# Peptides against a protein of PDB entry 8YVU, part 156

Target 1, 39 residues: chain A of PDB entry 8YVU
Amino acid sequence: PQLCYILDAILFLYGIVLTLLYCRLKIQVRKAAITSYEK
Target 2, 160 residues: chain B of PDB entry 8YVU
Amino acid sequence: TWLTVLKKEQEFLGVTQILTAMICLCFGTVVCSVLDISHIEGDIFSSFKAGYPFWGAIFFSISGMLSIISERRNATYLVRGSLGANTASSIAGGTGITILIINLKKSLAYIHIHSCQKFFETKCFMASFSTEIVVMMLFLTILGLGSAVSLTICGAGEEL

## One batch from the design tools (peptide; made by RFdiffusion4, then SolubleMPNN)

Design b2_p23_6_s3 (from b2_p23_6, 15 letters changed)
Fold by OpenDDE base, seed 5:
Structure b2_p23_6_s3 (fold): chain B 39 residues (1-39), chain C 160 residues (1-160), chain D 39 residues (1-39), chain A 23 residues (1-23)
Amino acid sequence: as target 1 above (39 residues)
Amino acid sequence: as target 2 above (160 residues)
Amino acid sequence: as target 1 above (39 residues)
Amino acid sequence: DALLFLLLVINHLFNLAKELLEK
């Protein structure tokens, strides 16, 4: 049971990091799309 | 700029792989220090008896380190070496997953056969503990495999 | 304890889905960058 | 010795992660 909570903490942290990276990447895609549309 | 972003992502994947390897080593070391696996009856710790936490961690660590070094030095020979190491790590990860799944099935079967309702019974406690550790190792191995495969694809794309 | 295992499964699935989405988004960014470079 | 080595590796990994986050 204690190991399960540790795993939850690790997975939660990983999920947060991935979410942040995904958001950054999504912003980059939007910027790239805007620059391509202006050309 | 896009190359820099891709490089940063490769470094991140490499770090993730090394971290996964370190966690696997930590679990292996803790299990070996607390429990004498050689004296445990049955196949509950078959993955540990096979030395998976050690060799798997070594492969993932090497692949991650090579990926980071290759990215930092930006040398063609290092990129090829990293690609090879990541491929090897991917194969090792797949093998590790297979071993862990087999171990998990055996552990679950053991728990079912002995009707382990009493958590404080030594045999049931050991089987449950083994199952928990194997599950964690399985998740870590899947993460490591994912990172290794991603690095392999990125490396292959740079060579083409 | 059972809730912990359920949470682990959900977080694990979330991590896999995010990883796949991140990979797809990364490929899209790469394709967009290549097309912008060829123009 | 093994624990100390492990701690050193962990610290190195954390430093590497921080460096990656700062870039």
Scores: peptide ipSAE 0.505, ipTM 0.821, DockQ to the pose 0.032
Fold by OpenDDE base, seed 3:
Structure b2_p23_6_s3 (fold): chain B 39 residues (1-39), chain C 160 residues (1-160), chain D 39 residues (1-39), chain A 23 residues (1-23)
Amino acid sequence: as target 1 above (39 residues)
Amino acid sequence: as target 2 above (160 residues)
Amino acid sequence: as target 1 above (39 residues)
Amino acid sequence: DALLFLLLVINHLFNLAKELLEK
């Protein structure tokens, strides 16, 4: 049971980190698209 | 292709938000159906008494639906509406997190005070169950808030 | 304990889906960068 | 009735997820 809670915490943290990275990557793609359009 | 990717991401975030809302609503409904919260002594289920699983789920569902519709129709008025709904959902999520944290503290305090060594005692079982449900709801609320904030940022970027 | 295992399963599935989406987005960013460099 | 509605919503969400994965 304790291992289950630890796993939940790790998976939750991983999910948050991936979401943030995904958002950052999306912003980078948007910036790249804008820069490409201005050229 | 780029616009298609962005649309897919917004739709995915909207679906995630709706799913989170539905899961929260389901948990709220199940808990309310199985347990008579009004007759339970203490504030172990304070988040449920406050109706958070219901109104929070509604806000997240509306926000997610509006986001999906806005992205699908690509109308300026819908983008503004989605931004407003996502902002409201973000505020609701923050409030929900606060309520759930308070509930969690009360539940943990209850478990500590009663020295719940006997899991089969009704009060200890209920407190433990409440704690587990509140933790799950916290995770779901954080996920919903993350999706709502992401959609808000996307919507704000489209208005600029 | 049962709820913990259910949560683990949901979080694990979510993590896998996010990872796949992140990989797809990363590939798209790379393609966009290459296209921008060729212009 | 509420359970049926919930099942319908879950089914709809799964269909949306599949549609998103196919695109």
Scores: peptide ipSAE 0.513, ipTM 0.823, DockQ to the pose 0.034; fails the geometry check
Fold by OpenDDE base, seed 2:
Structure b2_p23_6_s3 (fold): chain B 39 residues (1-39), chain C 160 residues (1-160), chain D 39 residues (1-39), chain A 23 residues (1-23)
Amino acid sequence: as target 1 above (39 residues)
Amino acid sequence: as target 2 above (160 residues)
Amino acid sequence: as target 1 above (39 residues)
Amino acid sequence: DALLFLLLVINHLFNLAKELLEK
């Protein structure tokens, strides 16, 4: 049971990091799309 | 620039691979220190008896290190080396997953056959503990494989 | 303990889905960057 | 010695992660 909670914590942290990276990438894609539309 | 973002992603994947390898090695060493696997009857710890936590951790660590070095130096020979290492790590990860699934099936079968209603019985406790560790190792191996495959795709894209 | 394992499965699935979405988004950004470079 | 080496590797990984986050 303790190992399960440790795994949950690791997976949760990994999910948060991936979400932040995804958001940053999404913002970059939007900026690139806007720049391409203005050209 | 987009190239800078891609480089950061590869480095992140390499770090994730090394971290996964280190966690696998830590679990392997802890299990070997706490349990005398050689004296445990049955195939409950077959993945540990095969030495997967050790050689798997080495392969993933080497692959992750090579990926990070390749990204930092941007040398063509390092990119090819990283691609080769990531491919080897992907194969090792696939083999590890297969071994872990077989071990998990054996552990679950043992729990069902012996009707482990009493968690505090030594055999049932060991089987449950083995199952938990094998599941954790399986998740880590899948994460490592995912990172290795991602790095392989990124490296192949840079060579084209 | 059973709830912990269910949570692990959900978090693991979420991690896989996010990784796939991140890869798809990365490919889209690459295509957008190539298109902007050719213009 | 092995534990110290492990801690050094972890510290290096954390520093690498921070460097990646700052770029």
Scores: peptide ipSAE 0.496, ipTM 0.821, DockQ to the pose 0.032
Fold by OpenDDE base, seed 1:
Structure b2_p23_6_s3 (fold): chain B 39 residues (1-39), chain C 160 residues (1-160), chain D 39 residues (1-39), chain A 23 residues (1-23)
Amino acid sequence: as target 1 above (39 residues)
Amino acid sequence: as target 2 above (160 residues)
Amino acid sequence: as target 1 above (39 residues)
Amino acid sequence: DALLFLLLVINHLFNLAKELLEK
C-alpha cells in the first residue's frame, strides 16, 4: 500500500509534465495554423 | 523550427527513458538489498531472479543516453546509433513485460493458493509485496517501452 | 489501499492517452509544416 | 559506489531537465 502511494506520486508528476508539454505543443500548432491562414 | 521541436521531444523522451531506467535500477537494488531473494520460496520474485531490473535498466539507459547525444550533436551516425539502441531497448522492454506478466501470474497464483486472508503471515506479506513491486516494474517497463518506441519512430522519420 | 490502485490505473491510462494525443498532434504539426513549406 | 553513481545520474538528469525547460 505504501508503494502504491509512491507510484501515484510518480505517475501524477509524469502526467503533469506531459500535460504541460502537450499544452506547449498545442500552442505551437495553433500559432502555425494562424500563420498558415494569414498566408 | 519543427526540427527543433522534434529534437526537444527526442530529448524529453530520452530523459524519460533514462529516468524510468534509473527507477527500475533503484527498485531492483533496494529489493535485492532488503530481501534475500535466494531464500524466498517459490517464483514470486522470478523477474528479479532473472535480473530484469538490471539488464532492462541498462538497455533503457543506453537508449536514452544515445537519444540525447544524437539530438545534441545532430550527426547522422549518431541518429543511426540511437535508432539501433532504441530498437534494442524496445525489444528488451517487450521481453521485460513478458517476464513481468509471468511473474505477476505466479505471484497471484501463490496468493490464491495460500488463501492469504491473514496479511500478517510472512509468506502472504512477501507475496503481496512482490505483487506490488512487479506491478510497479510493469508500469515502468511499459513507460520505458513507450519512450523507446517513440524515439525509434522519430529516428526512423529523420532517416527517411 | 484499493483507491490507490484505482488511481494508479486511471493515471496510467491518462498517461497513455496523453502520449497518443501528443503523437497525433506531432504528426499534425509535421503535416502542417510540410504544407507550409510547399507554399 | 552504486548510490554515488545513482546520485550523479540523478544530478545529470536534473541538469538536462533544466536545460530543456530553458529552451
Scores: peptide ipSAE 0.505, ipTM 0.824, DockQ to the pose 0.032

Design b2_p23_6_s4 (from b2_p23_6, 14 letters changed)
Fold by OpenDDE base, seed 1:
Structure b2_p23_6_s4 (fold): chain B 39 residues (1-39), chain C 160 residues (1-160), chain D 39 residues (1-39), chain A 23 residues (1-23)
Amino acid sequence: as target 1 above (39 residues)
Amino acid sequence: as target 2 above (160 residues)
Amino acid sequence: as target 1 above (39 residues)
Amino acid sequence: DALLFLLLVIQHFFEILRELLSK
């Protein structure tokens, strides 16, 4: 049972980190698209 | 092409938000249907007594739906509406997290006070069950908040 | 305990989906960068 | 009443999901 809760915490943290990284990457894609449009 | 990708991402976030809201609502409904929270001693279900699964689910559902509609219609007024709804959902999510943390503390305190050596005792079982449900609700609320914040940032970026 | 395992499954699925989306987005950023370099 | 409302919301969610998956 303790192992399950630890796994939940790890997976949850992983999900948050991935969400943040995804947001950052999305912003980068937008910036790259704007830069490509200005050229 | 990139706009289409961004739209798909917004739709995905909206769906995630709605799904999170639905799961929260389901948990709330199941707990209220199976357990008479009013007869349970202590504040182990304080988040449920506060009605968080209901109002939180409503806020997240509305936010997600508005985000999806805004993305589909691509109208300026809908974008503003979605931004407002997502902001409101983000505030609601933050409040929900606070309530759930308080509930979790009370539940853990209850477990500690009763020194639950016998898991099969009704009170200890209920406290443990409450703790598990509250933790799940907390995770779902954080996911919902993450989606709402993401949608808010996306909406703000479209207005700029 | 059973709820913990269900949560693990949901979080695991969510993590996989986010990872796939992140990979796709990363590939798009790379393609955009290459296209910008060729211009 | 609450159960019916829940079912309607679930149905709406599935419809939205179907529309998203169709694109």
Scores: peptide ipSAE 0.499, ipTM 0.817, DockQ to the pose 0.030; fails the geometry check
Fold by OpenDDE base, seed 4:
Structure b2_p23_6_s4 (fold): chain B 39 residues (1-39), chain C 160 residues (1-160), chain D 39 residues (1-39), chain A 23 residues (1-23)
Amino acid sequence: as target 1 above (39 residues)
Amino acid sequence: as target 2 above (160 residues)
Amino acid sequence: as target 1 above (39 residues)
Amino acid sequence: DALLFLLLVIQHFFEILRELLSK
């Protein structure tokens, strides 16, 4: 059970990191789309 | 742009693979250091007895490192090497998953046989601990395999 | 302890979903880049 | 020695991660 909480913490951290990366990627996609639209 | 995105993603996948490998190695090392698996009753740590945390971590680490190096140096030989390493890592990951599933089944069977309602019983604690570790290792192995497969696909795409 | 395992399952599922979404977003970025290059 | 190597690998990983996050 304690290991489960450690795993939860790791998975939570991983989820946060992935979310941040996803957000950054999404922003990049939006920027690329805007740049493509301006051309 | 495409190459830049692919490079960033390859690097990310490589780092993820290395991280997964390191975590697996850490868990393997901790379990081996804390517990004498050879003296544990049953096959609840069969994956550890098979040395999976070690060789699996090595394969994933090598695959991830080669992927990162290949991305950074942009050399044809490195791309081919990375593809080979990722393929090997994928095979290793698949084998590891199989071993871990077998271990998980044994651990669960052990828990059921001993009617482990009381967590504080040593045998039940060990079986539960084994199950938890195996689940963690399985998760990490799946992540590693996913990264290795992704890198393999990316590498194959570069060769075409 | 049971809640921990449930949380692990949720976080695991979340991780998988995020990975799939990230892959889809990546593919979309790739398609957008290809389309922009062909113009 | 193995622990030191592990620590170095972890450190390298974090450095790579920081580099990735900075881009």
Scores: peptide ipSAE 0.496, ipTM 0.816, DockQ to the pose 0.033; fails the geometry check
Fold by OpenDDE base, seed 2:
Structure b2_p23_6_s4 (fold): chain B 39 residues (1-39), chain C 160 residues (1-160), chain D 39 residues (1-39), chain A 23 residues (1-23)
Amino acid sequence: as target 1 above (39 residues)
Amino acid sequence: as target 2 above (160 residues)
Amino acid sequence: as target 1 above (39 residues)
Amino acid sequence: DALLFLLLVIQHFFEILRELLSK
């Protein structure tokens, strides 16, 4: 049971990191799309 | 900007592989230090007896390191080396998953046969602990495989 | 303990889905960058 | 010695992670 909670914490942290990276990438895609639209 | 994004992604995947490898090594060393696997009856720790946490971790670590180095130096020979290492790590991960699944089945069968209702019984505790560790290692191996495959696809795309 | 295992499964699935979405977004960024470079 | 090596690897990993996060 304790190992399960540790795994949950690791997976949760991993999910947060991926979400942040996804958000950063999404912002970059939006910026690229705007720049492409202005050309 | 785009090359910077790709570079960040490759480095992130490489770091993820290294982290996965380190966690696997940590689990392997902890289990080996706490339990004498050689004296444990049955195949509950078959994956550990096979040394998977050690050699698997080495493969993932090498793959991750090569991916990071390849990204940093941006040399064609390093890209090929990283692709090869990631492919090898993907194969190793697949083999590891197979071994872990077999171990998990044996552990579950052991728990079922011995009617492990009492967690505090030594045999049932060991079987349950083994099952939990094997599941954790399975998840880590799947994550490592996913990262290795992703890096392989990225590397293949750079060579084309 | 059962809730912990369920949470692990959900977090794991979430991680896989985010990874796939990230890959798709990356491919879209690549296509946008190529199109912008050809202009 | 092995523990020290492990700590050095962990430290190196954190340094790489910090570099990744700083970009």
Scores: peptide ipSAE 0.484, ipTM 0.816, DockQ to the pose 0.032
Fold by OpenDDE base, seed 5:
Parts: sequence; C-alpha cells; structure tokens
Structure b2_p23_6_s4 (fold): chain B 39 residues (1-39), chain C 160 residues (1-160), chain D 39 residues (1-39), chain A 23 residues (1-23)
Amino acid sequence: as target 1 above (39 residues)
Amino acid sequence: as target 2 above (160 residues)
Amino acid sequence: as target 1 above (39 residues)
Amino acid sequence: DALLFLLLVIQHFFEILRELLSK
C-alpha cells in the first residue's frame, strides 16, 4: 500500500516533467518553423 | 505545420483539463452520494463542504472547452475568451490547491490524534478515506493548473 | 488502497501517451532541423 | 438528475477524445 502511494508520486512527477519537456520541445519546433519561414 | 502541432497540443491540454474536471466531478458525486458530509463532524471533508469538486470541475471544463473551440475556429475573439477562461481556471486551481492542502493537514492531524491503528473503526475509516480522496484531488488539481497555465501562456503568445 | 491502484493505472497510461507524443514531436523536430540544414 | 448530467459530460468527453485521436 505505501509502495502504491510512492509510485503515484513518482508517476505524477514524471508526468509533470514530461509535460514541461513537451512544452519546451514544442517551443523549439515553433522557433525552428519561424526561422525556416523567414528564409 | 508548426501551427498544426501547436493546435494539437492545445487540444491535448484542453482535453486533459476536461478529464481532470470529470474525475473531480465523479469523486465529488460519489462522496456526496455515499456520505452525508453535512452530518460528518470535523473538517475532514472541508474541500467537499466548500463544493470544490463541483465549481472547480466547472471552471476547468469551461477552460478546456474554450481552449479547444478557440483552437478549432482560430478566431481572435475566441483566443481572448480562452485566455481569460484559462487565467480564471488557473486562479481557481491555485485556490483549490490551498484548500486541499489545508484539508489534508487537518485529516492527517485527526489520524495522528486518534491513533487510528484500526482501519475498520468508522471515524478512522472516514479520516483515511478523506485523506486518500483529498490527495487524489490535489494531484488532479495540480495537473489541471499545469494545463491551464500552459494554455494561458500559449494564448498570451498568440496575442503578442 | 484501491484508489491508489486506479490512480497508478491512470498516471501510467498518461505517462505512456505523453512519452509517445514526445517521441513523435522529437522526430518531427529532427526532420525540420534536417530540412532547414539542407536549405 | 446528477447521474444523468454526469453521463452526458462523460459522453461529451469521449466524443472530444475520439475527435482528438482521429486527427
């Protein structure tokens, strides 16, 4: 039971980190697209 | 192509908000159906007494729906509306987190004071159940807040 | 305890979906970068 | 009434999810 709560915390943290990384990657794609459009 | 990718992500964030809202609403409905919160002594269900699962779910649902609609129609007035709704949802989420943390502290204190070693005792069961639900609601609220903030940033970036 | 397992399942599924989306986005970024380098 | 409303919201969510997955 305690392991389940620990797993929830780890999975939750992982979800937050992945969301942040996904947002950063999306911003990078946007910057790359803008740079390609200006050329 | 980049706008299409961004649109898909905004829609995904909107769906995440709606899903979070639905789960919160489901938990609220189940708790209200099974337990008479008004007759429970103490502040164990303070977040439920405040109606947070309901109004919070409504705010997140509206924010998510507006974000999806704004992205689909690509109209300037909808972008502003979505930005406003996401900002309001972010504020509501922050307030909800605060309420849930306070409720969690009270529930944990109750468990500690009563030395709840026996899970089958009615009071200890209720306190434990409340703690579990509050923790789940807290995680869902944080996810909803994260999505609302992300959508707000995306909307603000489109207006600039 | 049962709620914990349900939450774990939901978070796990969410993590898998996010990982797949992140991988697809990363591949798209790489393709965009290669296309911009060839120009 | 609350159960019916919940079912309608769930249905709407699944429709949105299907639309997202179809793209």
Scores: peptide ipSAE 0.500, ipTM 0.814, DockQ to the pose 0.033

Design b2_p23_7_s1 (from b2_p23_7, 15 letters changed)
Fold by OpenDDE base, seed 3:
Structure b2_p23_7_s1 (fold): chain B 39 residues (1-39), chain C 160 residues (1-160), chain D 39 residues (1-39), chain A 23 residues (1-23)
Amino acid sequence: as target 1 above (39 residues)
Amino acid sequence: as target 2 above (160 residues)
Amino acid sequence: as target 1 above (39 residues)
Amino acid sequence: LALIFLLLVINHLLSLALKLLSS
């Protein structure tokens, strides 16, 4: 039972990290699309 | 401004409110299907006996739907309707939170009084299960209230 | 205790979905970079 | 992305609640 709560915390932290990485990547795609449109 | 941010996220908040309402309704139906709430001690499942998962879900769903429709059609009459629905949903959410907090306190008190060391004891299992569901519903209700309040502020800003 | 295990399952599934979305977005960024280089 | 963030917040709050209940 205690291991379950620890696993939840680890999975939550992993989710936050993935969300941040996804946001950064999405911003990069948008910037690339804007640069391609201006050329 | 905060108002501009809320306007941009209005559709998202409405969808979130509908989703929260659906989850609350699902939890309500699951609890009703698994447990005969009428035969269980009233203090443990007081939030369910009050019907909060059902009426709360309805209010949140209506509020969210009206907010989405109001945003998409940008009609003046829909703005007023959405504002009214969001206000009603906010009141319902606040009432639901109060009921859930009371239920949580009673459930915790029950667990402490009976010294629930054995999970397999029927009463202790039910009390623990109720506490867990009430906590989940409490968080969902807080999120729903937050979305409803945000939508209400957005609607009030459109009337100014 | 059982809700903890259910939450772990949901968080695990969420992590998988985010990983897939991240991979897809990373491929899009690479494609956009290649297209920008060819112009 | 906002929805994903919201789901993560919900999970975190749920985990905190479970920790409080287990104590």
Scores: peptide ipSAE 0.516, ipTM 0.818, DockQ to the pose 0.095; fails the geometry check
Fold by OpenDDE base, seed 4:
Structure b2_p23_7_s1 (fold): chain B 39 residues (1-39), chain C 160 residues (1-160), chain D 39 residues (1-39), chain A 23 residues (1-23)
Amino acid sequence: as target 1 above (39 residues)
Amino acid sequence: as target 2 above (160 residues)
Amino acid sequence: as target 1 above (39 residues)
Amino acid sequence: LALIFLLLVINHLLSLALKLLSS
């Protein structure tokens, strides 16, 4: 049971990190699309 | 602006609210099906005995649906209705959170009083299970409340 | 405790989905960057 | 993105719940 909670914490942290990375990546894609449109 | 972001997320928030409500309903149904709450002594499942997962989920679902419908129709008259529904949902969510917190406190107190060192005791197990379910419901309710509040802010922004 | 395991499963699935989405988005960013470089 | 964020929030809440249950 304790291992389960630890796993939950790790998975949660992983999810947060992935979300942040995804957001950053999405912003980059949008910026790239805008730059491509202005050319 | 923050309002623009909220407007873009309004549909998503509404869907989230409905989903949260559905999950709450599912949890309530599962708990009722797996556990005969009527035969469980004590106030460990007071929130379930009160039927909170059911009526709360229904109200929350209705509010979410109304919000989504209001957004889709893009009618000014529906904005007021949606705002009202979201406000009502927010109030219901707050009430639900209060009930869940009370239940959580009771469950924790029960665990503390009975010195549940032996987790395998039926009473301690039930109390722990109840606590877990209540916590889950609490989180879902908080999420639903957050979505409802966000939708309310969006609706208020449209009225301005 | 059993709920913890269920949560772990959900979080794990979520993590997988996010990873896949991240990979797709990363590929899109790379494609956009290449297209921008060729213009 | 909003959905992902929501799922993360749910996960966070669940983790918090588990922490509370472990206490």
Scores: peptide ipSAE 0.532, ipTM 0.828, DockQ to the pose 0.102; fails the geometry check
Fold by OpenDDE base, seed 5:
Structure b2_p23_7_s1 (fold): chain B 39 residues (1-39), chain C 160 residues (1-160), chain D 39 residues (1-39), chain A 23 residues (1-23)
Amino acid sequence: as target 1 above (39 residues)
Amino acid sequence: as target 2 above (160 residues)
Amino acid sequence: as target 1 above (39 residues)
Amino acid sequence: LALIFLLLVINHLLSLALKLLSS
């Protein structure tokens, strides 16, 4: 059971990090799309 | 603007709130079906005995539905009504969280006092299960509150 | 304990999905960057 | 994105609950 909780915490942290990275990447894609549209 | 992003997510937030309520209801029904709560000694299942998973899920579902209706009805005269509905949803979510926190504290205190060493394997298992279910309901309620607050902010932004 | 394992499974699945989405988005950013460089 | 955010919030809340239970 303790191992399960530790795994949950690790997976949660991983999910948060991935979400942040995904948001940053999405912003980059949007900026790139806007720049491509203006050219 | 962040407001525009929130506006786009309003419908999603409302659906999330309803879903959260439904999940809470499902957990409540599962607990009631698997465990004969009436015969369980102790206050670990006090929230279940009080029927909180049932009525709490219903209230949360109603608040979520009201929030969704508020978002869909974008009539000028309904802007204030929408804000009111979203505010009510946020209040309902906050109340639910408060109740769940109280229940969690009570269950945790019970577990701490008895330390499960004196409980038969069945009683300790039931106490652990109850605590887990309460935690899940707490999380769902927090999610519902988050959605309701987001919707409220969106509604407030539309009035300005 | 059983709920913990179920949660771990859900979080694991979520992490996999996010990873896949991140990879797709990263590829899109790279493609956009290449297109911008060629123009 | 909203769905992912929701899932992350759920996971975050779960983690917080587990921390509270461990305390």
Scores: peptide ipSAE 0.538, ipTM 0.831, DockQ to the pose 0.092; fails the geometry check
Fold by OpenDDE base, seed 2:
Structure b2_p23_7_s1 (fold): chain B 39 residues (1-39), chain C 160 residues (1-160), chain D 39 residues (1-39), chain A 23 residues (1-23)
Amino acid sequence: as target 1 above (39 residues)
Amino acid sequence: as target 2 above (160 residues)
Amino acid sequence: as target 1 above (39 residues)
Amino acid sequence: LALIFLLLVINHLLSLALKLLSS
């Protein structure tokens, strides 16, 4: 049971990291779209 | 190019295999450091008593290293050397798969035998902990099997 | 223990969804980069 | 991307293990 909670913590951290990466990638896509629109 | 992507994937799979092996070693070391397995009644940690986390991790690490070396050499001079390394990696992958299947069977057997219902509260707690560790080992085994199969298929494809 | 299992399932599903979204976004970034290079 | 894929595989395996424990 304690190991399950540790695993939950790891998965939670993983989810946070993925969310941050997704946000960064989304910003990059938006910047690329803006640059393409200005050309 | 597609070839560059495939090479990167093979290297990644090799790294994954090594990482899986390292995780298995870490778990084995932690279990050995925290618990005196010799004093544990029954076959709860029979896989650990057999030293599987250690030797299994070593074999898996060797397979992963061979795969990585093969991929790196493919970028360099010797086509035949690369083919040989890929063949060796494929064989190592097959061996790894076999070991993982055996581990999986042992883990499943352990889960069935050590169902907590047959143990007193303290023993039940220990059995539950053991079951959790076995499940983690099972996951690592499945991950290693997947990586080994992928590497084997890639190696076989390069040989054809 | 049941709560731990439920949490694991939710976190796993979240991870899968985020991965799919990340893959789609990465493909979009690559397509945008190719289009920008061709102009 | 490969690392993310690896983490997803790990999560999938974990979920599978939990299902096996519950059975």
Scores: peptide ipSAE 0.530, ipTM 0.827, DockQ to the pose 0.096; fails the geometry check

